Peptides against a protein of PDB entry 3H8D. Designs and how they scored, part 41

Target 1, 122 residues: chain A of PDB entry 3H8D
Amino acid sequence: DMKRQQRFFRIPFIRPADQYKDPQNKKKGWWYAHFDGPWIARQMELHPDKPPILLVAGKDDMEMCELNLEETGLTRKRGAEILPRQFEEIWERCGGIQYLQSAIESRQARPTYATAMLQNLL

## One batch from the design tools (peptide; made by RFdiffusion4, then SolubleMPNN)

Design b1_p12_2_s3 (from b1_p12_2, 7 letters changed)
Fold by OpenDDE base, seed 4:
Structure b1_p12_2_s3 (fold): chain B 122 residues (1-122), chain C 122 residues (1-122), chain A 12 residues (1-12)
Amino acid sequence: as target 1 above (122 residues)
Amino acid sequence: as target 1 above (122 residues)
Amino acid sequence: KTFDTILAQFFS
């Protein structure tokens, strides 16, 4: 059912290799998630020194957050939740539309709100 | 300093794709970690239907646990901590010695207790 | 901090 609440989140991360460096030497990445109701539909990681990582439900389950939304605590973390467009803009710039499309065509994707909306767009 | 406490942990996981299946249909994997003092030195994942994943500090930081040991809560989780040999036996069977060796030779590995011990062995 | 999905699952 595509009538679930769509919620988006973003949190920063520091590479383990930078955990004990001075602040100026800790390069920050960003972790993004789209939850289709309680379950993650898309995940994205922006890294300071390598290409972004795109992940879609069904195809990439072993590399994605496996907690449901309530278990993550993201809804209780001030500043973690973002607007849909704040996710989508970055997703689009990182090639997410093609990535999800290919996942659908290869029948690797689990049907989600994201797959439905993409198929409405194409 | 190689005089830090070496501690090893193991926890199970269920694939996100199996989160809402009946118990008999949730295939269990295993997550292993070696902490060299507060920081992870090696990580390993056993999956029910794909090859194991080996990860070593320095090389694989973006795929490994980025929390320090105290932050993980593993020390407070009954049954999570394992004996050194319980990690090493699986590590060796999964090709961990060659994996870490190659990481050292390619200068991708961060020096840890694990790298030191391997170099003592070779 | 990002989520360590396996760790988080175990402790949730």
Scores: peptide ipSAE 0.033, ipTM 0.469, DockQ to the pose 0.251
Fold by OpenDDE base, seed 3:
Structure b1_p12_2_s3 (fold): chain B 122 residues (1-122), chain C 122 residues (1-122), chain A 12 residues (1-12)
Amino acid sequence: as target 1 above (122 residues)
Amino acid sequence: as target 1 above (122 residues)
Amino acid sequence: KTFDTILAQFFS
């Protein structure tokens, strides 16, 4: 059902090597998730020291969050939920459209809100 | 230098959904690492609810531990270090030989102690 | 990073 609620989340992370350093020496990364209803559709990681990681349902299941939305507790974490555009803007800049398109064309993508939107755009 | 010290580590993890459950309801996974000197050569993850994940240097750099051995603190974590065979036994059962071989043949593997050993075996 | 590790940091 493409009418499922689309919810987006972002949480920061510090590299383990920076954990005990002074705040000014802690480089922050960002973990992003798009949930299509209870299940993740897209995941994205912005790293301070390496290229971004893009993941899509079906293709990258083993690398993505294995929990359903409620199990993550993200819905109860203040400051975690973000607006759709706050996710999409970064997704687009990271080449997410091309990545998802490739996954669809190779028949690796599981149907989600994201795949439906892209297929309508192209 | 293939005479670098080979060190192996294993640490458990609990699924986030099981974090607050009673101990008997916490399914445990295992994170494994092989360090060839200061840098990781192989990484492996045993999950209670999904297929194992195998990762090799060069091919899977973006998914593997980005820290050098000293930065991980694993050398100072009691119970983390394991014997070579404790890693290799699981690696073999998970299809690690075939996975590494494929990475070498596709020219995606970075030369490590692991690649050298495999190339000598075949 | 795993989700578990990231979550731990977020609540620390």
Scores: peptide ipSAE 0.043, ipTM 0.453, DockQ to the pose 0.304
Fold by OpenDDE base, seed 1:
Structure b1_p12_2_s3 (fold): chain B 122 residues (1-122), chain C 122 residues (1-122), chain A 12 residues (1-12)
Amino acid sequence: as target 1 above (122 residues)
Amino acid sequence: as target 1 above (122 residues)
Amino acid sequence: KTFDTILAQFFS
């Protein structure tokens, strides 16, 4: 069988409260996703006025994208797909390694490409 | 052990004959590379006035980048790294599947991520 | 839910 593609995406968002404000007063956040094949492995949200949110499959399923990759339409959105390192650099800066490691140790993480890579690294 | 990263790069080139011409008369070509971990797996060159050049490891080593990825400095060049599909789409359009398949069948191809993926697909 | 909201913003 073919190996699953690791694909990463980023899209901006504006806080609901800022939607009707002047453009200069709309503080942007960023929504990041890592898909291991058709299924999400990691999700990350950068907010302008609160700490980052880190989410991993298995542990945080209810807070993560529930659609498979094809259903999201992300692959058809210009500029949405990003390089692996563009995701990983932010992930690491936000403490993603520690977050995922804790999820693995607590048996909350669903096995993904991300869990496998971390286990090889440590 | 950790799985090898598949990384892709694209940089423009100007034909030697056009180097001293006015900007509008400098026809750009494109140099593409696929690295399977530190080692090149595929190389591709789009020329403005001749057919594309396709190269695969094992068969075309003497015509391909001889440096490992770290030595190239490509990872440190802004805008050089591209998405897998940005490489694959052009590869396919240029007949890369057939080229690599022939290299495999003739026993000229060195086993790479690319050869493995093709063998799974066929 | 959250994804849908974010997507809507992206395409608006």
Scores: peptide ipSAE 0.047, ipTM 0.500, DockQ to the pose 0.500
Fold by OpenDDE base, seed 5:
Structure b1_p12_2_s3 (fold): chain B 122 residues (1-122), chain C 122 residues (1-122), chain A 12 residues (1-12)
Amino acid sequence: as target 1 above (122 residues)
Amino acid sequence: as target 1 above (122 residues)
Amino acid sequence: KTFDTILAQFFS
C-alpha cells in the first residue's frame, strides 16, 4: 500500500565502447531507479549518445532491475540515494508521465506508487 | 491521504548566545522538519548544549513551524532538503518513536504519515 | 543483467 517507502537512486555508468578509453573520453550515462518498497517501480537511463530509456513496472519487467532493493546494495552505497524530486524532475523532462500513462491505459503497468500518483495528478 | 509527498528538511541555527562570537565559537544546532504534504508532521531540534527537542503535529502545534511548506521557502533553499532516512535516523536515535507513540496513545497526535507509519511498525 | 553490469561498474 501507500505506506511503503519510496526511495530513489542514481548511479553512473560508462558505455561499453568507452570502457577502455582515457578518462576524458569516457562519456557517462546515468541509471535511475524508483523503488516502491522493496520492488522497483520505475527505471530510467540517461545516455550521452541516444534517447533516454524509460521503464515502468509491469510493462518493462524484463528490462528492469530484477533484484529487490536490499539485494541491490544501493542503500549501502554512499551517494547513490537521491531525493524524490531529483528523480521526478528528470522523469518528467523525459516524458515519463506520458509513458506511464500509456502503460496504465494499455493495462501493462503494474500498480505502484507511481501509478497511484499519476492517477491522482490527472 | 498517503499519496501526499513526504519531504524532509534540515537547516542549521546558531544559539542566540553565540550569535556575535567568532565563527569558531558559534556552536551550531540543527532544525529538522518532516512535511506531510503541505503541513508539518514532525519537527526536531538538535542543540549543542541541551537535549534534543522532539515535536509532533497535534500535540506540539504551538511550538512547531506554523507555515505551510510553500510558505517556508525550504523547497527553494539549496541543501535544505534531506533524505527521509536522514531525518528518521536522528528521530529514532532521539527517541522519536516513543515520543510519537505516547502522543498517539494520549490522543494528542494529529494523524499524519508519521502516525500511520508508526502504527504499521508496531 | 543490465543492472548487474551497471552496478558492477559503480562498485568497482
Scores: peptide ipSAE 0.051, ipTM 0.509, DockQ to the pose 0.656

Design b1_p12_2_s4 (from b1_p12_2, 8 letters changed)
Fold by OpenDDE base, seed 3:
Structure b1_p12_2_s4 (fold): chain B 122 residues (1-122), chain C 122 residues (1-122), chain A 12 residues (1-12)
Amino acid sequence: as target 1 above (122 residues)
Amino acid sequence: as target 1 above (122 residues)
Amino acid sequence: KTFDTILAQFFA
């Protein structure tokens, strides 16, 4: 149901192409996740040199985190968990509302807290 | 419905008896609030010299924050908003589960996200 | 997988 715990996380990443460079030449990206209960509902990736990647459950399952929340270890990693607004502010700026809306309208989105909230707002 | 945004806040307070003392003699308490959408669902007060105060909507309305979330200004106060677990961990340690359960069983609790989650857990 | 790489970086 829609009473599941909503939890949000952010972790930095280094681009694959930069992984073997000296530290000063490694540009950080940021990986974001919204978990609706045990499973991911939204994922977002901020890159230093290309447009953000937005992903929503149902549509983008193959590109999203395949682990349940407990399997990720994110709940045990200090500094990983973020406030809802810390996720939503970036999501909105990246065009997440429109992206999720399009996924719903094309019937690609799996029902989640995110889809429910969007449908309540529109 | 139970799709409302759950937001949690914490702010320090000085005991009324200490308000006119020198700063070094003012002992801080901590005020916690859980908002289920615009209205408070749970409130908690940690005191330096007495047992915690636990309050739940419906039962303790007269002792809880009477302002809606926007009216409180908490959303605009940096450092006030906390993660759900930062609230829940203290709530649990203070006996909040038992307190809310008792309020439900006595039919004093107003239905909130908190009551729904508790009823799902028990 | 993307997450595996990211997770490995974060926990290293």
Scores: peptide ipSAE 0.071, ipTM 0.535, DockQ to the pose 0.609
Fold by OpenDDE base, seed 5:
Structure b1_p12_2_s4 (fold): chain B 122 residues (1-122), chain C 122 residues (1-122), chain A 12 residues (1-12)
Amino acid sequence: as target 1 above (122 residues)
Amino acid sequence: as target 1 above (122 residues)
Amino acid sequence: KTFDTILAQFFA
């Protein structure tokens, strides 16, 4: 149902190796999520020292957030929610369009708002 | 088409009477807009000295923004775009649900994302 | 479960 609310979130994380270092030595990563209604559609992780991780529903379910949106508490965390474009710009730069397209073509992607939008774009 | 991007904006305005006053005496109003794709679906104006103005597409076309989204330049104005909930919370507090419902029931409202969502809610 | 760890950090 394309009437579902599309919501986007971004939260920082510290890599395990840096957890106990001085603040100046804790390189931040960024965790991104796109929720299509209550369920995640896309996830993205920016790391300070390795390539971005891109994940799409259907294909990468086991590596993605397993909680529904309400269970995450993200909607209640100030500053976590971001504008759609704040997600999409990073997604595009990281090759997300190609990644999702490949997932669709291989029949790995679960239909989501993201897949629908991509199909309209191409 | 419910695949259209829903985008929300808020910009301040100064009432005409205060335009030439000292900054401390310029009471700000707030102009809100919901765009359903390229076209406005809802508009809302918060005033410092009078009741809020609520407007819905179809019913209030002549009082609403007449420009399509791209023509407004809002997407290019830093800080203008807001989260959906930032619009909806104000909309709800100002009686927007009832206003839109009445517009639907009187067949004044043009079908938009907003009308669709309301119909799903009720 | 990666999210759980990340979320825990964020809310701590």
Scores: peptide ipSAE 0.075, ipTM 0.536, DockQ to the pose 0.672
Fold by OpenDDE base, seed 1:
Structure b1_p12_2_s4 (fold): chain B 122 residues (1-122), chain C 122 residues (1-122), chain A 12 residues (1-12)
Amino acid sequence: as target 1 above (122 residues)
Amino acid sequence: as target 1 above (122 residues)
Amino acid sequence: KTFDTILAQFFA
């Protein structure tokens, strides 16, 4: 009966190859997630030296976070949660609309808040 | 057809009496707002020297922001938008649940996302 | 797997 809460998170990561380098040589990547209630709907990874990775539920489950939101501990990590627009702005810039649309059209996407919003927009 | 976006904002204010005082003597208050789509649903004011003020749509329209969200410019003000929990935590601490519940029971509250959520919770 | 490693880095 209750509406599912849409929550977004961002955390940095360092490439394994840079772990033992000097701090100035540790190029940061960024891991983004959109949770539709307890389960992930979209995931996005920004890398310093390769194209961004976009992932949507249903199509990319094997590559996405398998934990529910509570299990991730993201809600308890200060600074991890971000505003919807902070996610969507990057998502759109990276071609997320086209990516999700293609997943819907190919019947690979699991219905989520994200798929519903896109269908309303188009 | 599209779901209304719930957006929250916080901006500081200085009491008129403190405007010309030294910076160290300018006690900050905080103005909070919850917008259910384009229209305000809840407003909250934290004051340094008096109890918090809680306001809900329908009951307190005359004391609340009369501008729609676009007209406020809040979406264009860096740092103004806050997470839902940043609003709700303060709302709850200030007795917002009881305040909104009383407004519902007295038939003074306009139906909003906030009234719906409370009714689902109870 | 990927999340675990990323999260571990963030909390380290």
Scores: peptide ipSAE 0.068, ipTM 0.524, DockQ to the pose 0.602
Fold by OpenDDE base, seed 4:
Structure b1_p12_2_s4 (fold): chain B 122 residues (1-122), chain C 122 residues (1-122), chain A 12 residues (1-12)
Amino acid sequence: as target 1 above (122 residues)
Amino acid sequence: as target 1 above (122 residues)
Amino acid sequence: KTFDTILAQFFA
């Protein structure tokens, strides 16, 4: 069932450790999400001072967004939605292809649009 | 500065993997938080099928609630706030004392009310 | 700010 709408989002975040600091001391990260229909398929976090975090459905459910798409309100937040390529470019640079592939091979991945597309490429 | 109000909260959650399942197949977990004034000091997750997750300020910031207390709305959610002992009893049973102590010893912990109280006990 | 998934789920 790869007939669902694929939608991508990006929002900034400030680390909890920086919440109480002056603005200049709040290092911003970026949170990315790929929704395969109502459900998240991939999640990614860019941090200013540590490696990116990659998360894929099935494997990393406990660390990923628990909300369905409508519950998040992301669709109602102007500027949050991004083009597919805006997600994919960063995903690729962060090693997402290998990460997802490994999750598939280890049978940790839940089948999603992302897994299907990768398997079309390989 | 241990003069801030200490407040504790508990809310349920359903695993992302269970979001789309029938109600009977949605296993509920429990999320606990200790706020030292406006900022989180400890977080804890009880899961139905895996070990508890313990998180302490400073060490686990990337996995803990990013919102300050007022931003969460927890203070406006009836039934969310719990007594200190309702948190501490579970925290202790989950190995929280040792976990926090280890974080202090490794200099990973941010000083909070929780760290101060533990050091009063040891 | 990012979503606190558990918190957001509870308040959604």
Scores: peptide ipSAE 0.038, ipTM 0.485, DockQ to the pose 0.242

Design b1_p12_3_s1 (from b1_p12_3, 7 letters changed)
Fold by OpenDDE base, seed 2:
Structure b1_p12_3_s1 (fold): chain B 122 residues (1-122), chain C 122 residues (1-122), chain A 12 residues (1-12)
Amino acid sequence: as target 1 above (122 residues)
Amino acid sequence: as target 1 above (122 residues)
Amino acid sequence: MREEFIQMIKDF
């Protein structure tokens, strides 16, 4: 359904290796999620010391959040939700358009709002 | 098109009667807008000393913003854009659902994302 | 999802 709500979230994370370090030595990453209705459509991870990770539904399901939006509790966590552009701006800079495009062309992407938007643009 | 971007904005305003008063005597209102793509779908005004004003496209065009989104410059005003829920929460509290519903039933509302969402809900 | 994120999401 094209009327599904598009919601975007960002939460900080600390690497497992850093979680026992002093605060000054904990490098923060950022976990981003785009939910197309109840299910995740895109996931993005900004790491402090390695390249960003881009993930799209269908192709990368095993690496993406398996919880539906309600199960995550993200909608109840103040400060977690972000504007669409706050997600897209980073997504674009990290090569997300090309990543999703390739997933579509290889028939690996599950149809989502994100795939529809990209197909509309091209 | 159901893929039109839904964007929400809020800006403060000072009543005309207050604009020449000292800062302490200027009561702020809030102007809210929902844009369904380039065109406004809903407008809401919170006033410091009178009931809120609710406006929906089709019915209240003469009282609503006549500028398309680009013409407003709102997308270029930092802090103006808000999350959908930040709009909807106020809209709901002010009776916006009933207002829009009545506009639909009287055939006064222009079809928008807002009307579609409400029709989906009911 | 990688387990390193699951608990993080839940506990945020």
Scores: peptide ipSAE 0.116, ipTM 0.511, DockQ to the pose 0.666
Fold by OpenDDE base, seed 5:
Structure b1_p12_3_s1 (fold): chain B 122 residues (1-122), chain C 122 residues (1-122), chain A 12 residues (1-12)
Amino acid sequence: as target 1 above (122 residues)
Amino acid sequence: as target 1 above (122 residues)
Amino acid sequence: MREEFIQMIKDF
């Protein structure tokens, strides 16, 4: 749907093991989301001490945000929204292109803006 | 071209008549640009005391930025880049949809991401 | 989604 806005967000998280520690000892991760209109299309989790987690709609729905964009309140949280390239640059560095491509080829990926863009890129 | 990044920028300008005035007496305008890949697709100028100026590629090339995106240095100017919606919201409020549509219908508009999106919206 | 992230989103 060419009418749907593509919006990207990033919020920090602290690992459960660090929740009780002093601020200087809390290692921050980053949660990224791409919303294709109201629904999440891609999710990415940058952890301080383990490999990033990449998730795509259709394949990873059980691990991804189940809230629609409005329900998240992310659009009303100052500093949460990021530029498309701010998401894509990290996505690419983390192997997101290959991850999504594999999900498409295995017929696990739900069609989204992300899948459409990838198919046009290749 | 589905491979081209859509990037949006905003920078302030001070009217020539206010250049010599004290800072508190300088009324700031805003220059907006939409780049479809390396080339500008839309430009918008918000003035403090006159109607906004809307410009679209093909029709208004003589009044628009002649530099490609890399030449502008905008991607390296902190705070210059804005979210797509930050541009589109102002564009819509200023009648940009109608302006671009008229440019398309009169065959003055160069095909861009903006023209494609408009044609899919209608 | 994992509960930790649900709460993170809500609490941000």
Scores: peptide ipSAE 0.120, ipTM 0.549, DockQ to the pose 0.614
Fold by OpenDDE base, seed 4:
Structure b1_p12_3_s1 (fold): chain B 122 residues (1-122), chain C 122 residues (1-122), chain A 12 residues (1-12)
Amino acid sequence: as target 1 above (122 residues)
Amino acid sequence: as target 1 above (122 residues)
Amino acid sequence: MREEFIQMIKDF
């Protein structure tokens, strides 16, 4: 159902090990989420010292946010919501198209706005 | 290396959706971890409204704590450390033996104290 | 979701 609102969010994170270090010794990562209506469709994690983590609904549910959008409170957190392209640009750079495509072809991906758009692209 | 210290921890968690509700409306879960020396061997999550989650090293690394024991600060959190049997009793009730066995047989499990002990049991 | 992110989401 493509009439669901597509919303994207990003929040920074600091590793627990660095939480109480001086600011200069805190390495920042970024947590991204794409919500297709109330449900998460894609998640992405940019880490300061390891490869990005890509996650797609159906395949990676246990690793992804299990809260619906309202439960996260993200819509009420100032600065958390980002533009679609701010998500997609990073997603593409990290190989997200290939990752989701592979998940679809292996029948691991749950249908979402993301799967529908990809199947329009290919 | 069985001479590594085996340490077990448990901490409560409240779902984000319930975080700001009255205490009577907060549903509590429990997060468990078994550390084989500095590294996590098993993790378990008891949720108030869904089945327990069992995780074992090697198979479930992306879902488990990625910090070594020192980085978690668990050893410095009062009341967090529990007795071995307090972990094992719940682990057994949740089907942990079968879960770990299946992970070993599929060659997904990383060798740990837990795998060694199970292979002694069977 | 990994526990490392639960508190992060709440505290943002």
Scores: peptide ipSAE 0.104, ipTM 0.453, DockQ to the pose 0.431
Fold by OpenDDE base, seed 3:
Structure b1_p12_3_s1 (fold): chain B 122 residues (1-122), chain C 122 residues (1-122), chain A 12 residues (1-12)
Amino acid sequence: as target 1 above (122 residues)
Amino acid sequence: as target 1 above (122 residues)
Amino acid sequence: MREEFIQMIKDF
């Protein structure tokens, strides 16, 4: 059902290795999530000192948020929700289109709103 | 859409290594940003004791401001916004034209107002 | 963005 609500979120994180350091030595990353209805469809992690991590449902389930949207509490966290374009802009910059495309072609991607939209674009 | 508003900003920074020092021992650098509409197109960092850092969208996304312009609050910070020429003057002096040109030629640059203007110039 | 700039932007 492609009528499901698409919602996007972003939260900052400090790397585990930096948790004990003084504030000036804590590099902040960003965790992004696209939820297709109750379940995550895409996840993205921007790290301060390594390449971004892109994840898509079906292929990368073990590394992605396993909680449904309600369980995350993200909808109740002020400032966490972002606009679709705020997610898509970063996704595109990080090579997300190609990543998802490859996952579809290798039969690893689970069908989501994201896969459907990409297939419409190609 | 090349009709997007081009806005430029400059803010001072103190290096992390100098944060604990007495005020007279804190060397000030300068952070510059060019926003093409809501997203950063070019970033530049002038350091007191090392070469300038030039960054362009697409190539250097991981090192650049990941917030959109509104999220930065720069438009609301008195004295932060600068004129286009104030940015371009420094950009040119620091070798920015060649840096962006190389990024375009290597297919690393994301199309922005900056890439378009450079292509018009060449 | 590097941490050295995040707080800088917010606090300016």
Scores: peptide ipSAE 0.019, ipTM 0.335, DockQ to the pose 0.365

